# Peptides against a protein of PDB entry 6IDX: the designs that were tried, part 16

Target 1, 380 residues: chain A of PDB entry 6IDX
Amino acid sequence: KELAKLSADVTFATEFINMDGIIVLTRLVESGTKLLSHYSEMLAFTLTAFLELMDHGIVSWDMVSITFIKQIAGYVSQPMVDVSILQRSLAILESMVLNSQSLYQKIAEEITVGQLISHLQVSNQEIQTYAIALINALFLKAPEDKRQDMANAFAQKHLRSIILNHVIRGNRPIKTEMAHQLYVLQVLTFNLLEERMMTKMDPNDQAQRDIIFELRRIAFDAESDPSNAPGSGTEKRKAMYTKDYKMLGFTNHINPAMDFTQTPPGMLALDNMLYLAKVHQDTYIRIVLENSSREDKHECPFGRSAIELTKMLCEILQVGELPNEGRNDYHPMFFTHDRAFEELFGICIQLLNKTWKEMRATAEDFNKVMQVVREQITRA

## One batch from the design tools (peptide; aimed at target 1 N324)

Design b1_p11_6_s4 (made by RFdiffusion4, then SolubleMPNN; from b1_p11_6, 3 letters changed)
Fold by OpenDDE base, seed 2:
Structure b1_p11_6_s4 (fold): chain B 380 residues (1-380), chain A 11 residues (1-11)
Amino acid sequence: as target 1 above (380 residues)
Amino acid sequence: TKLREYLRKQS
């Protein structure tokens, strides 16, 4: 107890480390010997002193043995461990993962995200915070191949439901530390969109052009009897599609694929449009037809608006950026849906279309509308 | 805003 308190002082820590004191603490953990009276209390203070000593950055985390890692992982995996030991064990594992790629590899073999979910189902917000912090550390340090597997595990309705029901909707106010870990988890999840955001459309790829054609089909042919196939001429069909792509609000009416060659937002904008068209078809058709039937210069260009909105959402959500220290702004909606980004896009595109009408905007006002919409999204 | 109302319904 006295050692744990004194270990927070840098002068004491330096002298204690110089006397090989940290090696003695690691050996106490490695021994695993439960034979002592008050072993649990002694172990909790040992782990506290170890953390406080390591936080000074004097000793490398790579000094720890595989036996030490297995003991700490064992305290997280065993259901009957004291709450104080569990909390410190989660914090030690987080620090090990963050400070050493070699320790990350060893810990990722000993612990699964599924085991950490059990620590989210408790009423103790400190344990919940350290469990999410360890999930975030594992996510951040995972190689790209394993990061997608962790993303798939997070996209699992179970983890999202547990965070929503036991953390966000818990009977206690969310503390700053928990809010920060929820923010970090949100940022790391949205960084998975970076690949699609940086993927350029190939205007020569027929499969990618068929997606744009599907957007046209859903908007204009969904209610049309297949008998009104426009007549036989290939040239008349190309001229007809150019008109339809103009009505969809693409900048390039001849080849809309050119609008998706700029990154960001690249193909991610097309993914959002296709999701809206398939999942929220009535909303999509209404937005397109309402603007396509206007003979006044007040039409909202859907295609251009969807691209610039996708880019704006990526900027607001900081897609491709590392989490910042001191940020704690998380959105509960991202824990309620598996396609939360696409659902956010579907809400924001309706907001944009409404704001365009309210402002009586023309194509010259496009940037002003986007600024107003940005302020509305960021104040929401 | 519609967004704020949606976010509030999801919280």
Scores: peptide ipSAE 0.008, ipTM 0.438, DockQ to the pose 0.025
OpenDDE base, seeds 1, 3, 4, 5: peptide ipSAE 0.000, 0.007, 0.006, 0.008; ipTM 0.334, 0.433, 0.423, 0.435

Design b1_p11_7 (made by RFdiffusion4)
Pose (drawn by RFdiffusion4):
Structure b1_p11_7 (pose): chain A 370 residues (1-223, 234-380), chain P 11 residues (1-11)
Amino acid sequence: KELAKLSADVTFATEFINMDGIIVLTRLVESGTKLLSHYSEMLAFTLTAFLELMDHGIVSWDMVSITFIKQIAGYVSQPMVDVSILQRSLAILESMVLNSQSLYQKIAEEITVGQLISHLQVSNQEIQTYAIALINALFLKAPEDKRQDMANAFAQKHLRSIILNHVIRGNRPIKTEMAHQLYVLQVLTFNLLEERMMTKMDPNDQAQRDIIFELRRIAFDAETEKRKAMYTKDYKMLGFTNHINPAMDFTQTPPGMLALDNMLYLAKVHQDTYIRIVLENSSREDKHECPFGRSAIELTKMLCEILQVGELPNEGRNDYHPMFFTHDRAFEELFGICIQLLNKTWKEMRATAEDFNKVMQVVREQITRA
Amino acid sequence: SRRTLQAMAAH
């Protein structure tokens, strides 16, 4: 108890650390008997002292043994134990992950997505905060080529709805540190879109060109003489600036292939809305048609700007858009809503092709005021 | 701090 008190003082901590005092603590956790059942209070003070001593930055986090790591991960992976032990255990794992790629790799193997998510279902906001913080730390430290798989795994176990039901709509008001972790989670989540945003279409890749052909087919085949007239104009009546080679329009980065993903999502998941928008504007040879392809690409880019896809998380922000915690595919759903808004605003302005940038500005103002 | 560590980990 006394050690937990004094370890926050750097003057004391240095003296204790210079006698390998941290090893006394780690050895106790590694091999001490009946710690959770008979000595939980002592164990809580031990973990408090350990974290306080490590927070002075005198020694590397890489000093910790695999045995110590496994024991701490064990306290998190178990059907919940004492709240004080769990809080400190989650905090120790977060610090290990943030401070070492090696520790991240070992910890990622010792704890499951389901075990972490289950700790969000406790009524204690600090436990919830550390749980989200550990999840954020794993995302921050995951190799670029593993982060997407991790996101899918957390999504399949309902991380989003659990946060919505147990944190955002929970009884306890969200305090500043939890709000910060939600902000960080949202930033990391949006940043999963960044690679596709910056990926150019290969116009010479037939498989990619066939995606655009399929987009056009879904809409034009819903319309006979009129259907023929649409196809004679290649992709003009689908609204692409490059009428004959729309794949070239997807070399603009941002938004790149993310725009294509959004269009395909709208066509497949919301086929009626996609068909309505395209057919209202595919036989219009007055200058008043709203060009779908051009509008979708620019809207995708605009949404990326508004939502700050690619921005790094920082210390100063605690903001988040709660509606993104209400749908597994909220970004794509937002695209669909905004493309309908864009078409409504276009008609309200009796807009022509020359008005394209003005309409996009009004849409930007509509979205950002909402 | 936690936030500093997260900010650094973002790089």

Design b1_p11_7_s1 (made by RFdiffusion4, then SolubleMPNN; from b1_p11_7, 6 letters changed)
Fold by OpenDDE base, seed 1:
Structure b1_p11_7_s1 (fold): chain B 380 residues (1-380), chain A 11 residues (1-11)
Amino acid sequence: as target 1 above (380 residues)
Amino acid sequence: SRRERMERAAK
């Protein structure tokens, strides 16, 4: 207990480390000897002292043995561990994952996200916070090939549902630290969109062009079977499609694929449009047809608006940026839906269309409308 | 603090 208190002092820590004190603490954990009187209390203080000593950054985290890692992981994976030991073990694992890629690899073999989910189903908000932070650390340090697998484990309705029901909708106020970890989890989840955000459309890719054609079909030919492959389009058909792409509000009416060559938002904007068109078809058709029937220059260009809105949402959500330690702002909506980004886009595109009408905007007012919409989204 | 640990690990 005294050692744990003194270990917060850098002078004491330096002397204790120089005396191989950390090695003694690690050996106590490695021994696993439950035969000692007050074992749980002694272990909790040992883990506290170890954390405080390592927090000075004097000793590399790579000094820890595989046996030590297995013992700490064991305290997190075992049922009915003392809350004080569990809390410190989660914090140690978080620090190991964050400070060492070698330790990340070893910990990722010993602990599953499923085991950490069990620590979210508790009444203790501190344990929940430490569990989410370890999840966030594992997600942050995962190699690119494994990030999608972790994301799929996060996209599992189970983790999101548990966070929503046991953390966000809990009968207690969310503390600043929990809000920060929820923000971090949100940022890391949206960073998975970065690949699509930075993917340029290939104007020569027929499969990508067929998606744009499907957007046209859904808007104007909703009853037509997709099986009418665009045969060798006569000049009249090309002219018809150019008119349709103008009514859809693309900037390039001849080749709308060119509008998706800018990154950000690249293909992510097309994904959002296609999601809206398939999942919220009535909303999509309404937005397109209301603006396509206008001859008063007050038409809201859907295609251009959807691209710029996707870009704006990426900027607001900081897609591709590392989590900022100063921020605690998370959106509960992102825990309610499987495709929360696309649903947010669907809400925001309706807001944009409404705001455009209310402002009586023309194409010259486009940037002004986008600025107003940004303020509305950021205040909501 | 936990925050200080994250700040050091993000560097």
Scores: peptide ipSAE 0.024, ipTM 0.727, DockQ to the pose 0.481
OpenDDE base, seeds 2, 3, 4, 5: peptide ipSAE 0.022, 0.021, 0.022, 0.022; ipTM 0.692, 0.703, 0.698, 0.710; seeds 3, 4 fail the geometry check

Design b1_p11_7_s2 (made by RFdiffusion4, then SolubleMPNN; from b1_p11_7, 6 letters changed)
Fold by OpenDDE base, seed 4:
Structure b1_p11_7_s2 (fold): chain B 380 residues (1-380), chain A 11 residues (1-11)
Amino acid sequence: as target 1 above (380 residues)
Amino acid sequence: SRRSRMEKAAR
C-alpha cells in the first residue's frame, strides 16, 4: 500500500527501479500464489505500484514476461475477479497495447473483444470505461486486416448493441471519460472509411462504371430488366445516358466517373449513393425525379451534392484523423446501425435537398446551400 | 493519469 503511493513519486520510482524493485513486483504477479493472506488486496496494490512505476517511462513495457501478460489477461478473461484487480488489469493491458506492438500481438492472442464485452454488461461505469478503452487500444494498434475484421465482426454489432443498451441507454449519466472512450471508438470506426475516401474512381474500370449505370437504372428505368446489357451503345443510347446523367446532377454528364476522381471523397461518395439507391430506393428516386422534372433552374444537382456532402461529412467527422484526447462528443446514432455513415448520408442528403428548395437555390448558390447545410448538421 | 498514458503512447 505504501509502495503503491510512493511509486507515484519519480525519485522513489527511480531508486526502486534501480534496485530491481519492478522485477520483484512482476514476479509476484507471475507466481499466482493465492496462498497468501489478503492476496487480492496485496495483488491490487502490486498492480497499482507496477502501473505507477511504469507511468514514469523509465522502464520499457517490453520488459514484461509472457507469464505476466497471461496472468493479467487471466484477470480480465476469468469470471468473478475482484473489481479492483480487474480495473488495474484492464489499465495495464491498455498501456501494454498502446506502448508496444509486440505486447499487442501477445495480448490479442490471450483476450478477445467478446471477453471484454462481458465487462460492459455491468453497472460499474468505471469497469465499462476501462473495457472500452482496452477495446479502443486493440482497435487502434491492430494491423489493417485485423482492424477491418474487428469492425465487421459480429462482436462489433454486439459491442454496439451492448454499448447502446448498457451505457448510452443506461439509467446513469455518462461520465466525461466514458464519453471520451465512446468518441474514440466512433473516430476509429470512421477512420475505416479513409481508404474509400482516398480511392479515386478509375474511369476505365467497367465494374465501377456499372455502379453509375445502376444509379441511372434505379432512378429512370426501375421497371426495366437489368438484362439490357449496357454494351449495345448506339450513339442514341449514349446521348440518352448523357441526358440521364445531367438529370442525376453529375458535373460531367458525358462521363460521370470523372466526378469521382477527386479525393476526398473519391469512391466513398459512390458507395453512399449506391447505398441510398439500394436501401432507401424510394427516397433516392424521389430526390432524383423531383429535381429532374424541374425546368425553373432550381434543380438540385444530386450527383454533385452527394459528392460534396460526402466530403463535408468526412470533414465534420474528421475521417483519417487520430482521436483528440480533449474531445468527448459521441453520436448515439453510430451505435444504432451497422451502416451508420451511409444512414447519416441518407439523412443529410434529404436535408440538403430540402434546404435547396427552401432557399430557392440555383447552381450559383451551391456553396451557400452547402454552408447552410454544414451549419445545420453541426448544430444537430 | 490515463490521459497522460495515452498522450505518452501517441508520441
Scores: peptide ipSAE 0.030, ipTM 0.768, DockQ to the pose 0.439
OpenDDE base, seeds 1, 2, 3, 5: peptide ipSAE 0.030, 0.029, 0.028, 0.029; ipTM 0.765, 0.768, 0.762, 0.758; seed 1 fails the geometry check

Design b1_p11_7_s3 (made by RFdiffusion4, then SolubleMPNN; from b1_p11_7, 6 letters changed)
Fold by OpenDDE base, seed 5:
Structure b1_p11_7_s3 (fold): chain B 380 residues (1-380), chain A 11 residues (1-11)
Amino acid sequence: as target 1 above (380 residues)
Amino acid sequence: SRRKRMEAAAK
């Protein structure tokens, strides 16, 4: 207990470390000797002292043994551990993951996000905070391949559900530290969109062009049997499609694929458009047809609007940026749905279309409409 | 503190 208190002092820490004191603490953890009187209390103070000593940055985290890692991971994976030990063990693992890629690899073999979810299903907000902090550390330090797997896993759906139900909708006020961890998790989740945001459409890729064609089909041919492709010659069909792409509000109505070559938002805009068209088909068709029937120059260009809105949402959400330690602004909506970004896009595109009508906007007012919509989104 | 650990990990 006294050691744990004194270990917060840098002078004491320096001298204690110089005396190999930290090695003694690691050996106490490694021994796992449960036979000592007051073992849990002693261990909690040992882990506190270890953390406080390591917080000085005098000793590399890479000095820890695999036995130490396994022992700490064991305290996190065991269902009945003293809260004080669990809290410190989570904090130690977080620090190991953050400070060393080698330690990340070892810890990622010993602990799964699924095991950490159990520590979210408790009334102790401190345990919940440290569990999310460790999840965030693992997510931040994961290789790109593993990050995508972590995102797509059932664990992520379950994680979001558990966070929503046990943290966000909990009967307790969210403390600043928890709010920060939720913010970090949100940022890391949105950073998974970065690849698509930075992916240029290949105008020569037929599969990508078929998505644009599907957008046209859903908007204009939704009631037409695909078998009744009117046998009009290839040129009339091309001219028809050019008209349809103009009515869809693409900037390049001859080759809409060119509108998706700019990054950001690249292919992410097309993903959002396709999601809207498939999941919210009635909303999509309504937005497109309401504007496609206008001859008064007050048509809202859906394609252009969808691209610029996707870009704007990426900017607002800071997609591809690292989480800022000073921020704690999280959006509960992003924990409510698996496709929360696309759902947000679907809400915002309706807001844009409404705002366009209310402003009686023309194509020249496009940037003004986008500015108003940005203000509306950021104030909501 | 967690903040100190994060600041140390960023160095």
Scores: peptide ipSAE 0.022, ipTM 0.693, DockQ to the pose 0.279
OpenDDE base, seeds 1, 2, 3, 4: peptide ipSAE 0.021, 0.021, 0.021, 0.021; ipTM 0.690, 0.693, 0.688, 0.693

Design b1_p11_7_s4 (made by RFdiffusion4, then SolubleMPNN; from b1_p11_7, 6 letters changed)
Fold by OpenDDE base, seed 2:
Structure b1_p11_7_s4 (fold): chain B 380 residues (1-380), chain A 11 residues (1-11)
Amino acid sequence: as target 1 above (380 residues)
Amino acid sequence: SLRARQEAAAR
């Protein structure tokens, strides 16, 4: 107990470390000796002293043995561990993951996100915070190939549901540290969109062009029986599509694929448009037809608007940026839906269309409308 | 530090 208190002092820590004191603490954990009546209390103070000593940055985290890692991971994975030991074990694992890529690899083999989710189903907000912090650390340090696997739709859905029900809708006010960890989790989740945001459309890729054609089909042919595709000549079809792509509000009416070659937002804008068209078909058709039927210079170009809105949402949500220390601004809405980004896009595109009408905007006012919409989104 | 996290959790 006294050692744990003194270990917070840098002068004491330096002298104690120079006496190989930290090696003694690690060996106590490695031994796993449960023979003492006050073992749990002694272990909790040992882990506290270890953390305080390591926080001075005098000793590398790579000094820890695989046996030490397995013992600490064991305290997190075993049921009925004392809360004091569990809290410190989660904090040690977080620090190991953050400070060493080699320790990350070893820890990722010993613990699962599913085991960490179980620690969210408790009334102790400190345990919940350290569990989310460790999930965030694992997510941050995961190689790119494994990030997507860790972020599988089922694990994310379950994690979001547990956070929503046990943390956000909990009977306790959310503390600053928990709010920070929720912010970090939100940023790391949206960073999964970075690949699509930075993916350029290939104008020659037929599969990608077929998505643009599907947007046209949903907007203009949704009531037409697919059996009545008239065998009309290839030239009349090209001229017809150019008109339809103009009505959809693409900048390049001849080849709309060119509008998705700019990154950001690249293919992510097309994903949002397709989601809107398939999941919110009535809303999509309404927005397109309301603007396509206007012969006045007050048409809102849907295609251009969708691209620039997707880019704006990526900027607001800081897609591709690392989480900032001291930010605590998480949005509970992102824990309520599996496809929260696409749903947000669907709300914001309706807001944009409304704002365009209210401003009586023309194509020259486009940037002004986008600025007003940005202010509306950031204040909501 | 553990202390800084505890102080952040105690606020």
Scores: peptide ipSAE 0.016, ipTM 0.568, DockQ to the pose 0.071
OpenDDE base, seeds 1, 3, 4, 5: peptide ipSAE 0.007, 0.006, 0.007, 0.007; ipTM 0.482, 0.466, 0.479, 0.473; seeds 4, 5 fail the geometry check

Design b1_p11_8 (made by RFdiffusion4)
Pose (drawn by RFdiffusion4):
Structure b1_p11_8 (pose): chain A 370 residues (1-223, 234-380), chain P 11 residues (1-11)
Amino acid sequence: KELAKLSADVTFATEFINMDGIIVLTRLVESGTKLLSHYSEMLAFTLTAFLELMDHGIVSWDMVSITFIKQIAGYVSQPMVDVSILQRSLAILESMVLNSQSLYQKIAEEITVGQLISHLQVSNQEIQTYAIALINALFLKAPEDKRQDMANAFAQKHLRSIILNHVIRGNRPIKTEMAHQLYVLQVLTFNLLEERMMTKMDPNDQAQRDIIFELRRIAFDAETEKRKAMYTKDYKMLGFTNHINPAMDFTQTPPGMLALDNMLYLAKVHQDTYIRIVLENSSREDKHECPFGRSAIELTKMLCEILQVGELPNEGRNDYHPMFFTHDRAFEELFGICIQLLNKTWKEMRATAEDFNKVMQVVREQITRA
Amino acid sequence: SDITPAEAAHH
């Protein structure tokens, strides 16, 4: 108890650390008996002292043994133990992950997605905060080529709805540190879109060109002389600037292939809305048609700007959009809603092709005022 | 089945 009190003082901590005092603590955790059952209070003070000593930055986090790591991960992976032990254990794992790629790799193997998510279901906000912090730390430290798989795994175990039901709509008001972790989670989540946003279409890749053909087919085949007239104009009546080679329009980065993903999502998941928008504007040879392809690409780019896809998380922000915690595919759903808004605003302005940038500005103002 | 973040790439 006394050690936990004194270890926050750097003057004391240095003296204790210079006698390998941290090893006394790690050895106790590694091999001490009955720690959770008979000595939980002692163990809580031990973990408090350990974290306080390590927070002085005198020694590397890489000093910790695999045995110590496994024991701490064990306290998190178990059917919940004492709250004080769990809080400190989650905090120690977060610090290990943030401070070492090697420790991240070992910890990612010792804890499951389900175990971490289950700790969000406790009524204690600090436990919830550290759980989300550990999840954020794993995402921050995951290799670029593994982060997407991790997001899918957390999504399949309902991370989003558990946060919605147990944190955002929970009884306890969200305090500043929890709000900060939600902000960081949202930033990391949007940043999963960044690679596709910056990926250009290969116009010479037939498989990619066939995606655009399929987009056009879904809409034009819902319309016979009128259908033929649409196809004779290649992709003009689908609204692409490059009428003959729309794949070229997807070389603009941002939004790149993310725009294509959004269009395909709208066509497949919301086929009636996609068909309505395209057919209201595919036989219009007055200058008043709303060009779907051009509008979708620019809207995708606008949404990426509004939501700050690609921005790094920082220490000064605690903001988040709560509606993104209400749908597994909220970004794509937002695209669909905004493309309908864009078409409504276009008609309200009796807009022509020359008005394209003005309409996009009004849509930007609509979205950002909402 | 439940999995670790390290196992996510394999499932």

Design b1_p11_8_s1 (made by RFdiffusion4, then SolubleMPNN; from b1_p11_8, 6 letters changed)
Fold by OpenDDE base, seed 4:
Structure b1_p11_8_s1 (fold): chain B 380 residues (1-380), chain A 11 residues (1-11)
Amino acid sequence: as target 1 above (380 residues)
Amino acid sequence: MDVTPAQAPLV
């Protein structure tokens, strides 16, 4: 207890470290001594003293043994552990992950996000906070392949559901630190969109072109009797598709693939359009047909609008940016859906279409409409 | 998101 308190003082920490004091603390934990296991309070203070000593940055985290990591991970994986031991063990693992890529690799072998989710189902917001902090640390330090696997894992869907039900909808006010960790998780989740945001469409990729063709099909072929025989000459078909792509509001109505060669938002805009067309088909068809039937120059160009809106949403959500330490502005809506970004896009494209109509906008007003929509989104 | 009304028409 006194050691844990004194370890927060840098002068004491320096002298204690110079006396090999950290080595003594690590050996006490590593030995799994029946003494520490019977005295939960003594272990909790040992872990506190260790953490406070390491937080001075005098000693490298890389000095930590694999045996120590296994003991700490063991305390986190135990179903019945003292709250103080669990809290300090989560914090130690977080600090290890953040400060050493070598320790990240070892910890990622000993603990899973699925095991950490159990610590979110508790009535202690501090334990919940440390569990999310460790999840965030693991997610931040994961290589890109593993980050995508973590995101696609059943664990992330379950994580969002557990956070929504046990943290956000909990009977307790969200503390600043929990709000920060929820913000961090939100930012790290949106950063998974960066790859698609920075992926240029290849105009020669047939599979990507088939997505654009599918957008046209969903909008216009729902009423077309199959009796229009495929025997009309290639020129007549090309002219028809060019008309349809103009009605879809693509800038390049001859080759819509060219509209997705600019990054950001690259292919992410096409992903959002396809999601809207497949999941919210009635909304998609309505937006397209309402504008395609206008002869008054007040048509809202869906394709152009969807691209620029995707870019705007990436800017608002800071896609590709690291989390800021001073921010705690998380949005509960991003924990309600697996495809929260695409659902947000689907809401915002309807807002844009409404705003365009209310403003009586033309193609020359496009940037003004986008600015009004930005202000509406950022105030909501 | 509560959809706030657009600003006044440009025209």
Scores: peptide ipSAE 0.000, ipTM 0.391, DockQ to the pose 0.013
OpenDDE base, seeds 1, 2, 3, 5: peptide ipSAE 0.005, 0.000, 0.006, 0.000; ipTM 0.414, 0.414, 0.405, 0.418; seeds 1, 2, 3 fail the geometry check

Design b1_p11_8_s2 (made by RFdiffusion4, then SolubleMPNN; from b1_p11_8, 6 letters changed)
Fold by OpenDDE base, seed 2:
Structure b1_p11_8_s2 (fold): chain B 380 residues (1-380), chain A 11 residues (1-11)
Amino acid sequence: as target 1 above (380 residues)
Amino acid sequence: ADVTPAQAPLV
């Protein structure tokens, strides 16, 4: 107890480290010797002193043994551990993951995200916070392939559901530390969009062109009686498609694939458009047909608007940026939906289409509409 | 015309 208190002092820490004091603390954890009177209290103070001493940055985290890591991971993976030991063990694992890639690799073998999710189902908000912090650390330090696997895993849907039900909808006010960890998790989740945001469309790839053709088909052929299949004339068909791509509001109505060569938002804009067209088909068809049937030059160019809105949302959400320690703003919507970015896009594209009508905008007013929509999104 | 469109609730 006195050691744990004194370990916060840098002068004491320096002298204690010079006396090999950290090595003694690590050996106490490694021994696992439960036969001592007040073992749990002694262990809790040992872990506190260890963490406080390591926070001075005098000793490398790489000094810890695999036996020490296994003991700490054991306190997190076992269901019947003292809350004070569990809290400190989560904090130690977080610090290990953040400070050493070699320790990350070892820890990622000893613990699962599923075990950490179990610590979110408790009433203790400090345990919940450290469990999310460790999930965030593991997610941040994961190689790209493993990061996508962590993202695609049933663990994410379950994690979101557990956070929503036990943290966000909990009967307790969310503390600043928890709000920060929810923000971090949100940012790390959106950074998975970076690859698609930076992927250029190949205008020569027929499979990618077929996606744009599917957007056209959903908008114009879904309600057309199959009896009115326009006759087999290849030239009339090309001229019709150019007209349809103009009605869809693409900037390049001859080759809409060229509109997706700009990065950001690249292919992410096409993903959002296709999601809207398939999941919210009635909303998509309504937006496209309402603008495509106008003869008054007040048509909202859907294709251009969808691309620029996707780019704007990436800028607002800081896609590809590291989490900022000073931010605690998270959106509960991102924990309610599996495809939260695409759902946000679907809400915002309707807002854009409404705002365009209210402003009686033309194609020349496009940037003004986008500024107004940005202000609406950032104030909501 | 400065049509400030009404704040649409997003959430």
Scores: peptide ipSAE 0.008, ipTM 0.496, DockQ to the pose 0.013
OpenDDE base, seeds 1, 3, 4, 5: peptide ipSAE 0.008, 0.008, 0.007, 0.007; ipTM 0.514, 0.482, 0.499, 0.482

